# Designs tried in a protein design run: peptides against a protein of PDB entry 3WG5. Part 263

Target 1, 218 residues: chain A of PDB entry 3WG5
Amino acid sequence: LAKNIVYVAQIKGQITSYTYDQFDRYITIAEQDNAEAIIIELDTPGGRADAMMNIVQRIQQSKIPVIIYVYPPGASAASAGTYIALGSHLIAMAPGTSIGACRPILGYSQNGSIIEAPPKITNYFIAYIKSLAQESGRNATIAEEFITKDLSLTPEEALKYGVIEVVARDINELLKKSNGMKTKIPVNGRYVTLNFTNVEVRYLAPSFKDKLISYITD
Target 2, 218 residues: chain A of PDB entry 3WG5 as posed
Amino acid sequence: LAKNIVYVAQIKGQITSYTYDQFDRYITIAEQDNAEAIIIELDTPGGRADAMMNIVQRIQQSKIPVIIYVYPPGASAASAGTYIALGSHLIAMAPGTSIGACRPILGYSQNGSIIEAPPAITNYFIAYIKSLAQESGRNATIAEEFITKDLSLTPEEALKYGVIEVVARDINELLKKSNGMKTKIPVNGRYVTLNFTNVEVRYLAPSFKDKLISYITD

## One batch from the design tools (peptide; made by RFdiffusion4, then SolubleMPNN)

Design b2_p26_4_s2 (from b2_p26_4, 11 letters changed)
Fold by OpenDDE base, seed 2:
Structure b2_p26_4_s2 (fold): chain B 218 residues (1-218), chain C 218 residues (1-218), chain A 26 residues (1-26)
Amino acid sequence: as target 1 above (218 residues)
Amino acid sequence: as target 1 above (218 residues)
Amino acid sequence: PKRHAGRVEIEVLGAGASKEQAYNPF
C-alpha cells in the first residue's frame, strides 16, 4: 500500500551521468518508502543525450509516479529537460519557467557557436521526442517543433497545447491541482490516479557528492 | 622564432568540456612561449562528442604542433581519444597502449549495457573520423574500422597500418624519433618539420581545478 | 561504479544553452 508520503527532490544544472545517479537515488528512496509519488524540481539548460535517455528509462521503470516540476520561477526544462519531462508520469511548471528548445547539438565550438547535429541525428531525436509525447498522450506536433523550430513555451502555452498537465506556483498548489489526475504513462503497467489527500511532504537533500559536483560545475 | 622548448602536459580520464579547457590552457601556454611543440600525454577511455570535436578544432587552430602521446604503458586513446589523436599534428604511442574502439554510443543503460547510437549517428562519425584520417594522411580505412569493427590496435599495429607516426617508451625517445618528422596536418597553413635538437622539456601540471575534477569523476 | 569505457557520447543541448553551461562536465 502506498503511504501518504510525497517525496520532493531538486535536480539543477546540466543533465549528466551524475544527474542520472541523482534521479536513481531519489526514485529508489521514494520506491523503498512506497511513496504516493516523487516530485523532481527540475531546472536544467540541457545536457547529455545518454544521461537523458537513461533518466527517461529510469522514470518509466519507476514503481511510483514521477512528477517533473519545472521550478522555481526563472527555471527551465530546456533541451534534455523537455525529454525527461515528456518521459514522466506528470509535468508541472511554475509561472515564469520555460520548456522546449530541444534541437540536438553536437556541442559548442571554440568561439561559442553551436556545432549543429547532422540531420540524421536531429531526425533520430525528432522520432524519439515524438514517441515520448505519443506514449504519454501529449502534443507530439509541439514536441517535434521543440526541435524543428527550437520552440520554447511558457507554462500557460505548454498547458494550452497539451504538453504539460499543471501550472503551479509551489508544491502545495501542485499537490492540490494534480490530486485526482491520472498519470500520463503507466506505473507498473497501470495508469495511476494520484492521491495527494493528507500527504506528508518529505524533502530529499542532495548528497555531499551532489553538492560538491554542483559547486565545481558552477 | 620558435624557442627550443617542448611542453609536456597530461590529460587523463573522460573527454569532457573540462578536458577541452585543459587542452586550451595547455596549448595556449605553449603558444605564448613560442614552443617548438606541445606533447599531450593522453590516457582516455573516451567521452563526449562535443568536447572531442572542440578539442580537435583547438588542436587544428594551434599556432604550434600538438603531439598526442598515448602514455603511460596501460593507457589508451579509446573512442574520443582516437578522434583527438587523428586530428593532431603527430601521434605517438608507448608500448602496451591501445588506440581505437571508436563506435559512437548514446551511452550506457541502467543495467550497464551500451545504448547503441542509431545508424545515422554512426555514419556521421564514420564520415568524421575518415575526414580526420584523410586530412592527416593517415589510414582512413582503419579509421572507419575503428567504428565499424570497434577495432583496437596496439602501437606496433597502428604504426604498421599508418594510423600513428611514432612508437616511443618515453618523452626522450619520442623527441628523438619525431625529430625531423613533418606534421601530418598544417600549422598556420604550413606543414612543419619538428626540430627537437637541444630542446628544453617543460612539464605543465594540472590546475587545482583539474585535480579536483579528476578526483570527483574517478 | 566501473566507468564504462567512454564512447563518443552525443549531447542534446538546446540552442539557448550558454557555452559555459555546455562546458560543464557535470
Scores: peptide ipSAE 0.050, ipTM 0.511, DockQ to the pose 0.703; fails the geometry check
Fold by OpenDDE base, seed 4:
Structure b2_p26_4_s2 (fold): chain B 218 residues (1-218), chain C 218 residues (1-218), chain A 26 residues (1-26)
Amino acid sequence: as target 1 above (218 residues)
Amino acid sequence: as target 1 above (218 residues)
Amino acid sequence: PKRHAGRVEIEVLGAGASKEQAYNPF
């Protein structure tokens, strides 16, 4: 019996236009191969609002389920990463990771202090993050508090509060626990039940461009 | 009689954190040499809000006059460049340049369409750009229209409407025309009268890092 | 790709994001 394929790729660092290109490339490869799903191992402190919104849209347009997995231990889905996660078909976290801290900022000052976003911007992103939570059947109150309180959660808290769907130590445990789960948003207009009973895991490597960008950004 | 020094440097491309570093380096060199002023030849399509605000702050904190010069012909002080110009001690433009187009965006979608900023964001930047215009005694109505109408102006229009102070074809004409002008914002709490009667022009080159970044961002 | 960077861009960064990370243009 032909094994269904699950792709796994890592996206690490700031959310930028290049991160969008990575998401697009990875999802496109998985779509072309008619994969059962793609798992994105996400470790991000946040990044650009535009890139984030584009990534969310790209995930929502995916022909296959996109699972955001905050991995490895010590990783975070901070700020933009939380929005991306909330826009995905399933969220998983490894123990010792974090999610949240979503207060929008205009950036950092020369001294490294935050340039606060005006209330107007904050309220826009509150509405946006709440919509992502509502559309995915996740906790919209906590989603708001990721901004209003700059809240960060552990995997256990995020699971408990209905922000995420899975806590898993590794890909094998993730596949095992998410097997038979319904996607939190539709794939091609339908909520899909994930089938990880007989799958082959394929790892996608960063492109040369992805590696170069990461090197320049370090 | 010891000639007063005027520094000239070019800043080209997107406004980023690296552009801030360029502004900071150039202004610092000119401050250390007790220059009469620094002229920044600016050619930018715009860029990041945070970097822009930091650059404005750095200019406002300068110990010497900072003149923004939109140069050469065909250059623009677009978007973030307009804010930077409005935050400066004097604005000059070469014939065939432009200023304006300041409507904030969240970025670009995958198809290259603009992701519109919510009204809340737009209104923040309206307030900010108007404050820069008011503080510099420049046309705050036009500054608002740079956002609300995404207005772009020619040098002649910008001069006519009181957005800029000088139209000049080159550095020599700029020095000649700006000689005896008062800065539009204070230097160390005082409006300074520029003295370009007996000056030496010194050109600052990009650092190796500046060149590398420009190469990577192209 | 031509960064059509003609406009003021906004970041979504949490207060816990490192300064070094914010300054990364990439």
Scores: peptide ipSAE 0.067, ipTM 0.532, DockQ to the pose 0.655; fails the geometry check
Fold by OpenDDE base, seed 3:
Structure b2_p26_4_s2 (fold): chain B 218 residues (1-218), chain C 218 residues (1-218), chain A 26 residues (1-26)
Amino acid sequence: as target 1 above (218 residues)
Amino acid sequence: as target 1 above (218 residues)
Amino acid sequence: PKRHAGRVEIEVLGAGASKEQAYNPF
């Protein structure tokens, strides 16, 4: 019996257009192979709103389930990373990671202070993040508080509050725990039950370009 | 009689945090020498809102007049560049340049389409650009239309409509025409009358870092 | 400058900005 394929890829650093290109490339490879899912090991402090929204859209257009896994320990799905996670088919976190801190900012002043987003922008992203949470059956109140209180959660808190679906130490535990779970958003218009019973894990490496850009952006 | 110093520096490309660093460096040098003014030769398609607002703030905090000069011919002060210009002590344009096209966008979709800014964001930047125009005694209606109609103007149109103060072919013509003009915003709380009667022009070169970043960002 | 974690950055791009330019992390 042909083993179902699960792809695993890492995305680390700021969310930029290059990060979109990484997501697109990874998901496309997994789609071409009709993988059961792709797991994206995500570690991001945040980034650009446009790239974030494009990534969310790309995930939602995926022909296969996209699992966001906040990994390794010490990683975060901060800001844009939280939106990406909330826009995905399943969220997992490793112990010792974090999610949240989603207050939109215009950027940083020269003194390193935050340039606050105007209320109109903040309210847009509140509506957007709540939409992502609602569409995925996740805690929209906490999603709002990720902005309004700049709230960050542990994996255990995020699970408890219904922000995420899985706490897992590694890929094997993630596959084990998520086996039989339904995607929180549809795949091609249908909620998919994940089947990780007889899977081959395939790791996708970053391209040379991906590595170079990450090196420049770090 | 010690000649008054006028600095000239070029800023080209996208408005980023690195562009802020360039503005800050150039203005700081000119401030240290108690220059009569600094002229920034600006050519930009736009860029980041945060960097733009920081640059505007840095210009407004300048101890000396900062003249934005859209130069050379073919250059533009597009999007963020228009905000920077409107936040400056004096705007000049060379014939064959443009200003405007200030509609905020979140960025570009994968297909190259514009991700429209939500109305709340657009309205923030409308208020902001109108504020800059009003504070500088420039045409706030046209400033709004730079967003609402994505309007771009020629130097002659911009001068005619009271968006800019000078049309000049080169630095010498700029100095000649702007001599005796008052700054459109205060310098250290006072409107300054520019004195270009006996000036030495000093050109500031980009740093190596500035060049490298420009090369990576182009 | 250490970008503070947890911020959604907004760009103000005009019609003259290219898609590739919007994608520049710098």
Scores: peptide ipSAE 0.035, ipTM 0.528, DockQ to the pose 0.647; fails the geometry check
Fold by OpenDDE base, seed 5:
Structure b2_p26_4_s2 (fold): chain B 218 residues (1-218), chain C 218 residues (1-218), chain A 26 residues (1-26)
Amino acid sequence: as target 1 above (218 residues)
Amino acid sequence: as target 1 above (218 residues)
Amino acid sequence: PKRHAGRVEIEVLGAGASKEQAYNPF
């Protein structure tokens, strides 16, 4: 019997339009091969709101389940990364990772201090992050507190409070624990039961352009 | 008598954190040499709000006059470029350039359609752009219409409506026409009268990093 | 130095910006 394929790709660094292109490329490859799912290993401090919203939309339009995995230990789904995770079909975290700190900013002043977003912008992102949590059946109160309290959570806390679905040390444990789970948002208009029984794991590499951009932006 | 130095540097493409680094580097060089002014030849379609606001702050903190020059013919100070211009000590445009189209967006959807900013965000940027116009003694009504009507102006229109100070074909005409003008915002807390009598023009090149970023992002 | 955004940053783009330019954050 043909093995179901699960793709794994890494996205690291700031969320930008180039990060959108990475998400789009990775998901498109997995869609073309009719994969059971794609796992995106995410490590991000945050980034652009536009790119973040586009990535969320791209995930929601995916013909396959997209799993956000905050990995490896020491990684974060900070700020924009939390929104992306909340917009995905399943969230996993490795031990020693974090999620949250979602307060929008207008950037950093010349002295490196944060330029605060006006309340109008902050309130927009509160409504947006709560919508993502509600639509995915996740804790909308904590999603709001990721902004209003600039809250960050451990994997254990995020699981306990119903923000994420899985704590896993590696891809094998992730596949084992997520097997038989329903996606938290629809795939092609339907909730999918993940079937990771007898799967092939296939790793996707960054493109040459992705590597060059990472070299410059890192 | 030691000639006064005027620096000229080019900034082309989208406004990003890298564009901020270019502005900061160029202005810092000119400050270190106690230049009479720096002219930034600007050609931009827009970019990030954070980088734009940081650039405006960097210009306002400059120890020397910063002149934004929309150049060459065919260039634009679109969107973020208009905010930067309105935050500067003097604005010039070459014939065949444009300024305006300042409506904030949340980005582009996957099909490349604009994701509109919510009214709360739009209203914030209306207040911000009007503040820049008012503080610089420029037309705040037109600055608002750059957002509300997504208005774009020719150099002749922008001059006529008191949005910009100079229409000039080249650096020599710019220096000639702006000689004796007062800066539209303070330098070191004081309005400066530009003295371009007996000046040396010194061109600044992009750094190796700037060239590499432009190669990837263009 | 890795500019750690640590936050969601908004964008200001004009409607006249090309689609290609939208996808280039630089």
Scores: peptide ipSAE 0.037, ipTM 0.539, DockQ to the pose 0.653; fails the geometry check

Design b2_p26_4_s3 (from b2_p26_4, 11 letters changed)
Fold by OpenDDE base, seed 1:
Structure b2_p26_4_s3 (fold): chain B 218 residues (1-218), chain C 218 residues (1-218), chain A 26 residues (1-26)
Amino acid sequence: as target 1 above (218 residues)
Amino acid sequence: as target 1 above (218 residues)
Amino acid sequence: PKRLAGRVEIPVLGAGASREEAYNPF
């Protein structure tokens, strides 16, 4: 039986292999408890493509719904964060957050200028992000424009254009608005209708390891 | 006037942006002193493609010859290290070192398995590594096979196949053997004949920052 | 984790990542 439990965890900063470990840990805890869902409060400027793809795969393999919530106000699901969101069961954004800016780069030059990815790489990620959008029934044209135009959207725009499912100020409003929604991708081969009636909210704290690595990487 | 000075510096570990900063610093010091050359003792398993491409560009922009020396015995110019070597004015290897294994990857999975690069990316790096080999008059077929076959070579094989120019046990033998050689790529638009007659060898120590980052990254 | 010898890692996603961040080996 799905327990009337919703987990909430925060993932902040760059998307790295360590960020994958955080996602895996948080989702695993929520899976073990047969939670109704896990909400990941996401605030990221982006990061590594490999870690991003692994995170997307881990979300898609989740035994429970994974909701990406771009939170708090001022947060972003930029670059890799957008891919992660598009790979998730539901996307929510708080007012004053942003999503997009997904152009792949090879990195930064010494002077801080972006090293452009070759067209072959850009086209690979265009195909990939469009696939994520299509698989989730989200706006694949806008998903492409996150790369081709380096587009960033407000929550209101993202909702309007069918990139995201919910604009919510807080967890309570998120739960209220997403109650009765179907997941945008399957959970264990089926689309799940979210039931947030009479749920217990449980917050997952970052592990000591999580805090240490965040301290080293910031 | 080129001073009869040859700088020697060590770069060890993963190729990162920090590795670029090391290359830039070392080459800049040697340029400022109008050294005959700088020898970079390289020992790397590989690293980031962006940093690698920046390093190659920095070498190609050098006002003095940059010699990549795969050293000490047991060291490698693996992956990104091979590209850097192929982008340099001269390649030397110590006995018991290796070069090659240049297949691009997207990264590592959580289980440590390689995430394969899509064919488009692989083909980009094939074209890139072949260009480096061709521009330097080195074996472009073997350079391609460093990717397509994940080929690794001994110094003796690399010399035999025309990938490298020198096999040398130490700096003194390297200077002796490379004396009178032309650079494999231009320095300031011309191929330079190396003059290692009566040279002073100056070792560049890693900066405090270099030591700190090496300590954090290892 | 000992990054296995011999692979060119590609690419970084994020015009929003700082230079230091893109280069963080972590």
Scores: peptide ipSAE 0.049, ipTM 0.482, DockQ to the pose 0.569; fails the geometry check
Fold by OpenDDE base, seed 4:
Structure b2_p26_4_s3 (fold): chain B 218 residues (1-218), chain C 218 residues (1-218), chain A 26 residues (1-26)
Amino acid sequence: as target 1 above (218 residues)
Amino acid sequence: as target 1 above (218 residues)
Amino acid sequence: PKRLAGRVEIPVLGAGASREEAYNPF
């Protein structure tokens, strides 16, 4: 019997237009192969709002379930990463990871201090992150506090508060725990039950362009 | 008699953190040599708000006058470039250049359409651009319209409306026309009268890093 | 896609994001 395919890809570093291209490429490959899902191993400190919003939209338009997995231990889905996670079909975290710290900033000053976003911008992103939480049936109060308190959560706290769906140490545990879960947002207009019975895991490598960008950005 | 030095450097492309590093490097070199001024030949479609704000701050902290020159013909100081210009000690434009189109956006959608900034963000940048215009004694109404109407101006219009100080075809004409002008903002707390009598022009080349970044971002 | 000329981009960065991270254009 043909094994259902699950793709796994890594996205590490800042959320930029190049990160959008990575998401688009990875999801497109998985869509073309009619994969059961794609798992994105996410480790990001944050990034650009525009790229983040485009990534959220790309995930929402996916023909297959997109699972955001904050991995490995020590990784974070900070700032833009939290929005992306909240816009996805399922969120998982590895032990020793973090999520949150979503306070919008205009950037960093010459001394490295934060240039605070005006209240008007902050309030926009509060409304946006709350919408993502509500649309996915996740904790909108905590989503707001990711901004208003610059809150960061452990995987255990995020699970407890209904921000995420799975805590898993590795891909095998993630597949096991998420098997039979419904997506938190629709796939092609329907909430889908994930079927990770008898799957083949395929790892997607970064493109040469992805590697070059990472090398320049590190 | 030792000639007063005027530095000239080019900044082309998107306003990013690397553009900030270019501004910082160029201004620092000119400060170290106690230059009479630095002229930045600016050609930009725009870029990041954070980088723009940092560049404005770096210009305002300059120990010497920073002249923004929209050059060559066909160049623009669009969006972030307009803010940078309005934050500078003197603005010049070459014939056939443009300034304005400052409407903030969240970015571009997957189809290349604009993701509109929420009114709250737009209003913040309206307040900011008006402040830059007011602080420099430039036309704050036109500065607002650069956002609200996405207005773009010719050099002749920008001069007529009091947005810029000089229209010049080349560096020699710029030096001639700006000689004896006061800076539109203070240098070290004082409005300075530019002295371009008996100056030596020194061109600053982009670093190897600057060239590499431009090659990757184009 | 060619960034259309003439727009101010607004980053969303967490307060815990490193400065290097905020300044990375990539």
Scores: peptide ipSAE 0.057, ipTM 0.514, DockQ to the pose 0.743; fails the geometry check
Fold by OpenDDE base, seed 3:
Structure b2_p26_4_s3 (fold): chain B 218 residues (1-218), chain C 218 residues (1-218), chain A 26 residues (1-26)
Amino acid sequence: as target 1 above (218 residues)
Amino acid sequence: as target 1 above (218 residues)
Amino acid sequence: PKRLAGRVEIPVLGAGASREEAYNPF
């Protein structure tokens, strides 16, 4: 029996339009090969709201399941990363990672202090993050608290509170644990049951541009 | 009589945190030398809201008058540039420049279309741009229309409608026309009457970092 | 300045903003 393909790609660093291009490229490759899923190993401190929203939309438009995996240990899906995760078909986290801290900011003042977003903007992102959580059947109360309390969670807490679906140490454990899970959002209008029983794992390398921009953004 | 110093510096390109660093550096140099004013030759298509707000705050904190000069011909103070101008002590434009187009956007979609800002964000920036106009004694109705109609104005229109204070072809004409004008906002809590009768013009060059980032962001 | 981890940076202003502003790593 021809093995189903699961792609794995890494996205690290700030969420920018370039990060969008990475997501788009990776998902497109996996779509073209009719992969069972793509796993995105995500490590991000956050980034731009526009790029984040575009990435969420790109994930939701995917013809295949997109699994966000907060990996490796020490990684985070902070801020924009949490929104992306909440917009995805399945969230996994490695032990020793974190998720949350989603309070929108206008940026940094001259002294490096945060310029707080006005309530109107904060309330927009509260509504948005809650909608992502609700649509994905995840904890919308905690999703709001990622903003209102600037809450960050461990993988175990995130799993316990119904923010994420899997805690996994590596890709093999992720595939094993997520096998038979339904996607938290639909793929092409249908909730898909993941089949990882007989899969070939294919790693997608970052493009040269991906490497260069990562180097400039780090 | 020791000549009063007027600094002139150029800021070109997208409004970013780096643009803030340029403004901060230039204004700081001029403050240290107790300059009569600094003129910033501005050419920008727009940029980040956070950086824009920081720049406005930095201008308002200036110990000396900061004049925004939309220059050279063909330049614009578009979007973020308009906010910066409206936050400044005096606005000048060269013939053949433009100001306005201030509608906030979240960014660009995959297809290159604008992701519109939600009404809550748009209304925040409407309130903000109107406050800048009101505080500077400039046309708050037109300032709102820079957002609501995405309005762009010529220098002559902007002057006529009370958005700007000076139309000038060059620095010499700017100095001549602005001599004896009061700042539109206070400097250290006081409206200053500009004295350009006997000034030395000093040009500030961009730093190497300024040049490099301009090259990367262009 | 290190962008503070864990913040959603609010959008770009204006019709003149290039798509590349979204690429600004700074």
Scores: peptide ipSAE 0.048, ipTM 0.467, DockQ to the pose 0.603; fails the geometry check
Fold by OpenDDE base, seed 2:
Structure b2_p26_4_s3 (fold): chain B 218 residues (1-218), chain C 218 residues (1-218), chain A 26 residues (1-26)
Amino acid sequence: as target 1 above (218 residues)
Amino acid sequence: as target 1 above (218 residues)
Amino acid sequence: PKRLAGRVEIPVLGAGASREEAYNPF
C-alpha cells in the first residue's frame, strides 16, 4: 500500500553515470518506503546519452510515480533533461525554466563550436525522443522539433503544446495541481491516479559523494 | 628553437572533458617551454566521444610533438584511448599493455549489459578512426577492425601491424628508440624528426583538481 | 558496475549547452 509520503530530491548538473546512481538511489528509497511518488527537482544542461537512456529506463521500471520537476526558476531540462522528463510519469516546470534543445551533438570543439552529430545519430535520437513522447501521450511533433529546430520552450508553451502536465511555482503548488492526475506512463503496467491528499513531504539530501561530484563539475 | 627538454605527464582514467583540460594544460606547458616533445603516459578504459575528438584536435594543433605512451605495464589505450593515440605524433606501448576495443557504445544498461550504438554511429566512428590511421600513415584496416571486431592488440602485435611506432619498457627506452623517428603527423605543417639527444626529462604532476577527479571517477 | 573498456560514449548535449557544461560531464 502506498503511504501518504512524497519524496523530493534534487538532481543538478550534467547527466552522467553518477546522475544515474542518484536517480537509482532516490527512486529505490521512495520505492522501499512505498511512497505515493517521488519528485525529482531537475536542473540540467544535458549530458551523456547512455546515462540518459539508463535514467529513462530506471524511471520506467519504477514501482512508484516519478515526477520530473524543472526547478528552481532559472533551471532547465535541456537536452538529456528533456528526454528524461519525456520518459517520466509526470512533468512539471517552474516559471522561468525551460525545456528542449535536444539536438544531439558529439560535443564542443576547442574553439567552443559544436561538433555536430552525424545525421544518422540525429535520426536515432529523433526516433527515440518521438517514442518517449508517444509512449507518454505527449506531443511527438514538438519532441521531434526539440531536435530538428533545437527548440526550447517556456513552461507555458510546453503546457500549451502538451509536452508537460503542470506549471507550478513550488512543491506545494505542484502537489496541489497534480493531485488527481493520471501518470502519463504506467507504473507496474497500470496508469496511476496521483493522490497528494494529506501527504508528508520528505526531502532526500544528496549523498556525500553527490555533493563532492557536484562541486567538482560546477 | 626547441630546447633539449621532454615533458612527461600522466593521464589516467576515463576520457572526459576534464581529461581534455589535462591534455590542454600539459601540451600548453610544453609548448611554452619550446620542448622537443611531450610524452603522455596514457592509461584509459575509454570515455566520451566529444572529449576524445577535442583531445585529438588539441594534439593535432600542438606546436610540439605529442607522444602517446601506453604505460605502465597493465595499462590500456582502450576505445577513446586508441583514437587519441592514432591522432598523435607517435605511439608507444609498454610490454603488458593493450590498444584497441574501439567499438562505440551508447553505454551500459541497468543490468550492466552494453547498450549498442546504432549501426549509423558505428559507421561514423569507423570513418573517423580510419581517417586518423590514414592521416598518420598507420594501419587503417586494423583501425577499422578495432571497431568491427572489437579487436585488442598487444604492443608487439600493434607494432607488427603498423598501428604503433615503439615498444618500450620505460621513458629512457622510449627516448632511445624514438630518437631520430619522424612524427607520423605534421607539427605546424611539417613532419618533425625527434631529437632526444641530451634531453632533460621534466615530469608534470597532476593538478590538485586532476587528483580529486581521478579519485572520484575511479 | 565497473565501466567496461571499449566505450566511445555519445553525449546528448543541447546545442544551447555551454562549453563548460559540455566539458564538465563529471
Scores: peptide ipSAE 0.058, ipTM 0.506, DockQ to the pose 0.737; fails the geometry check

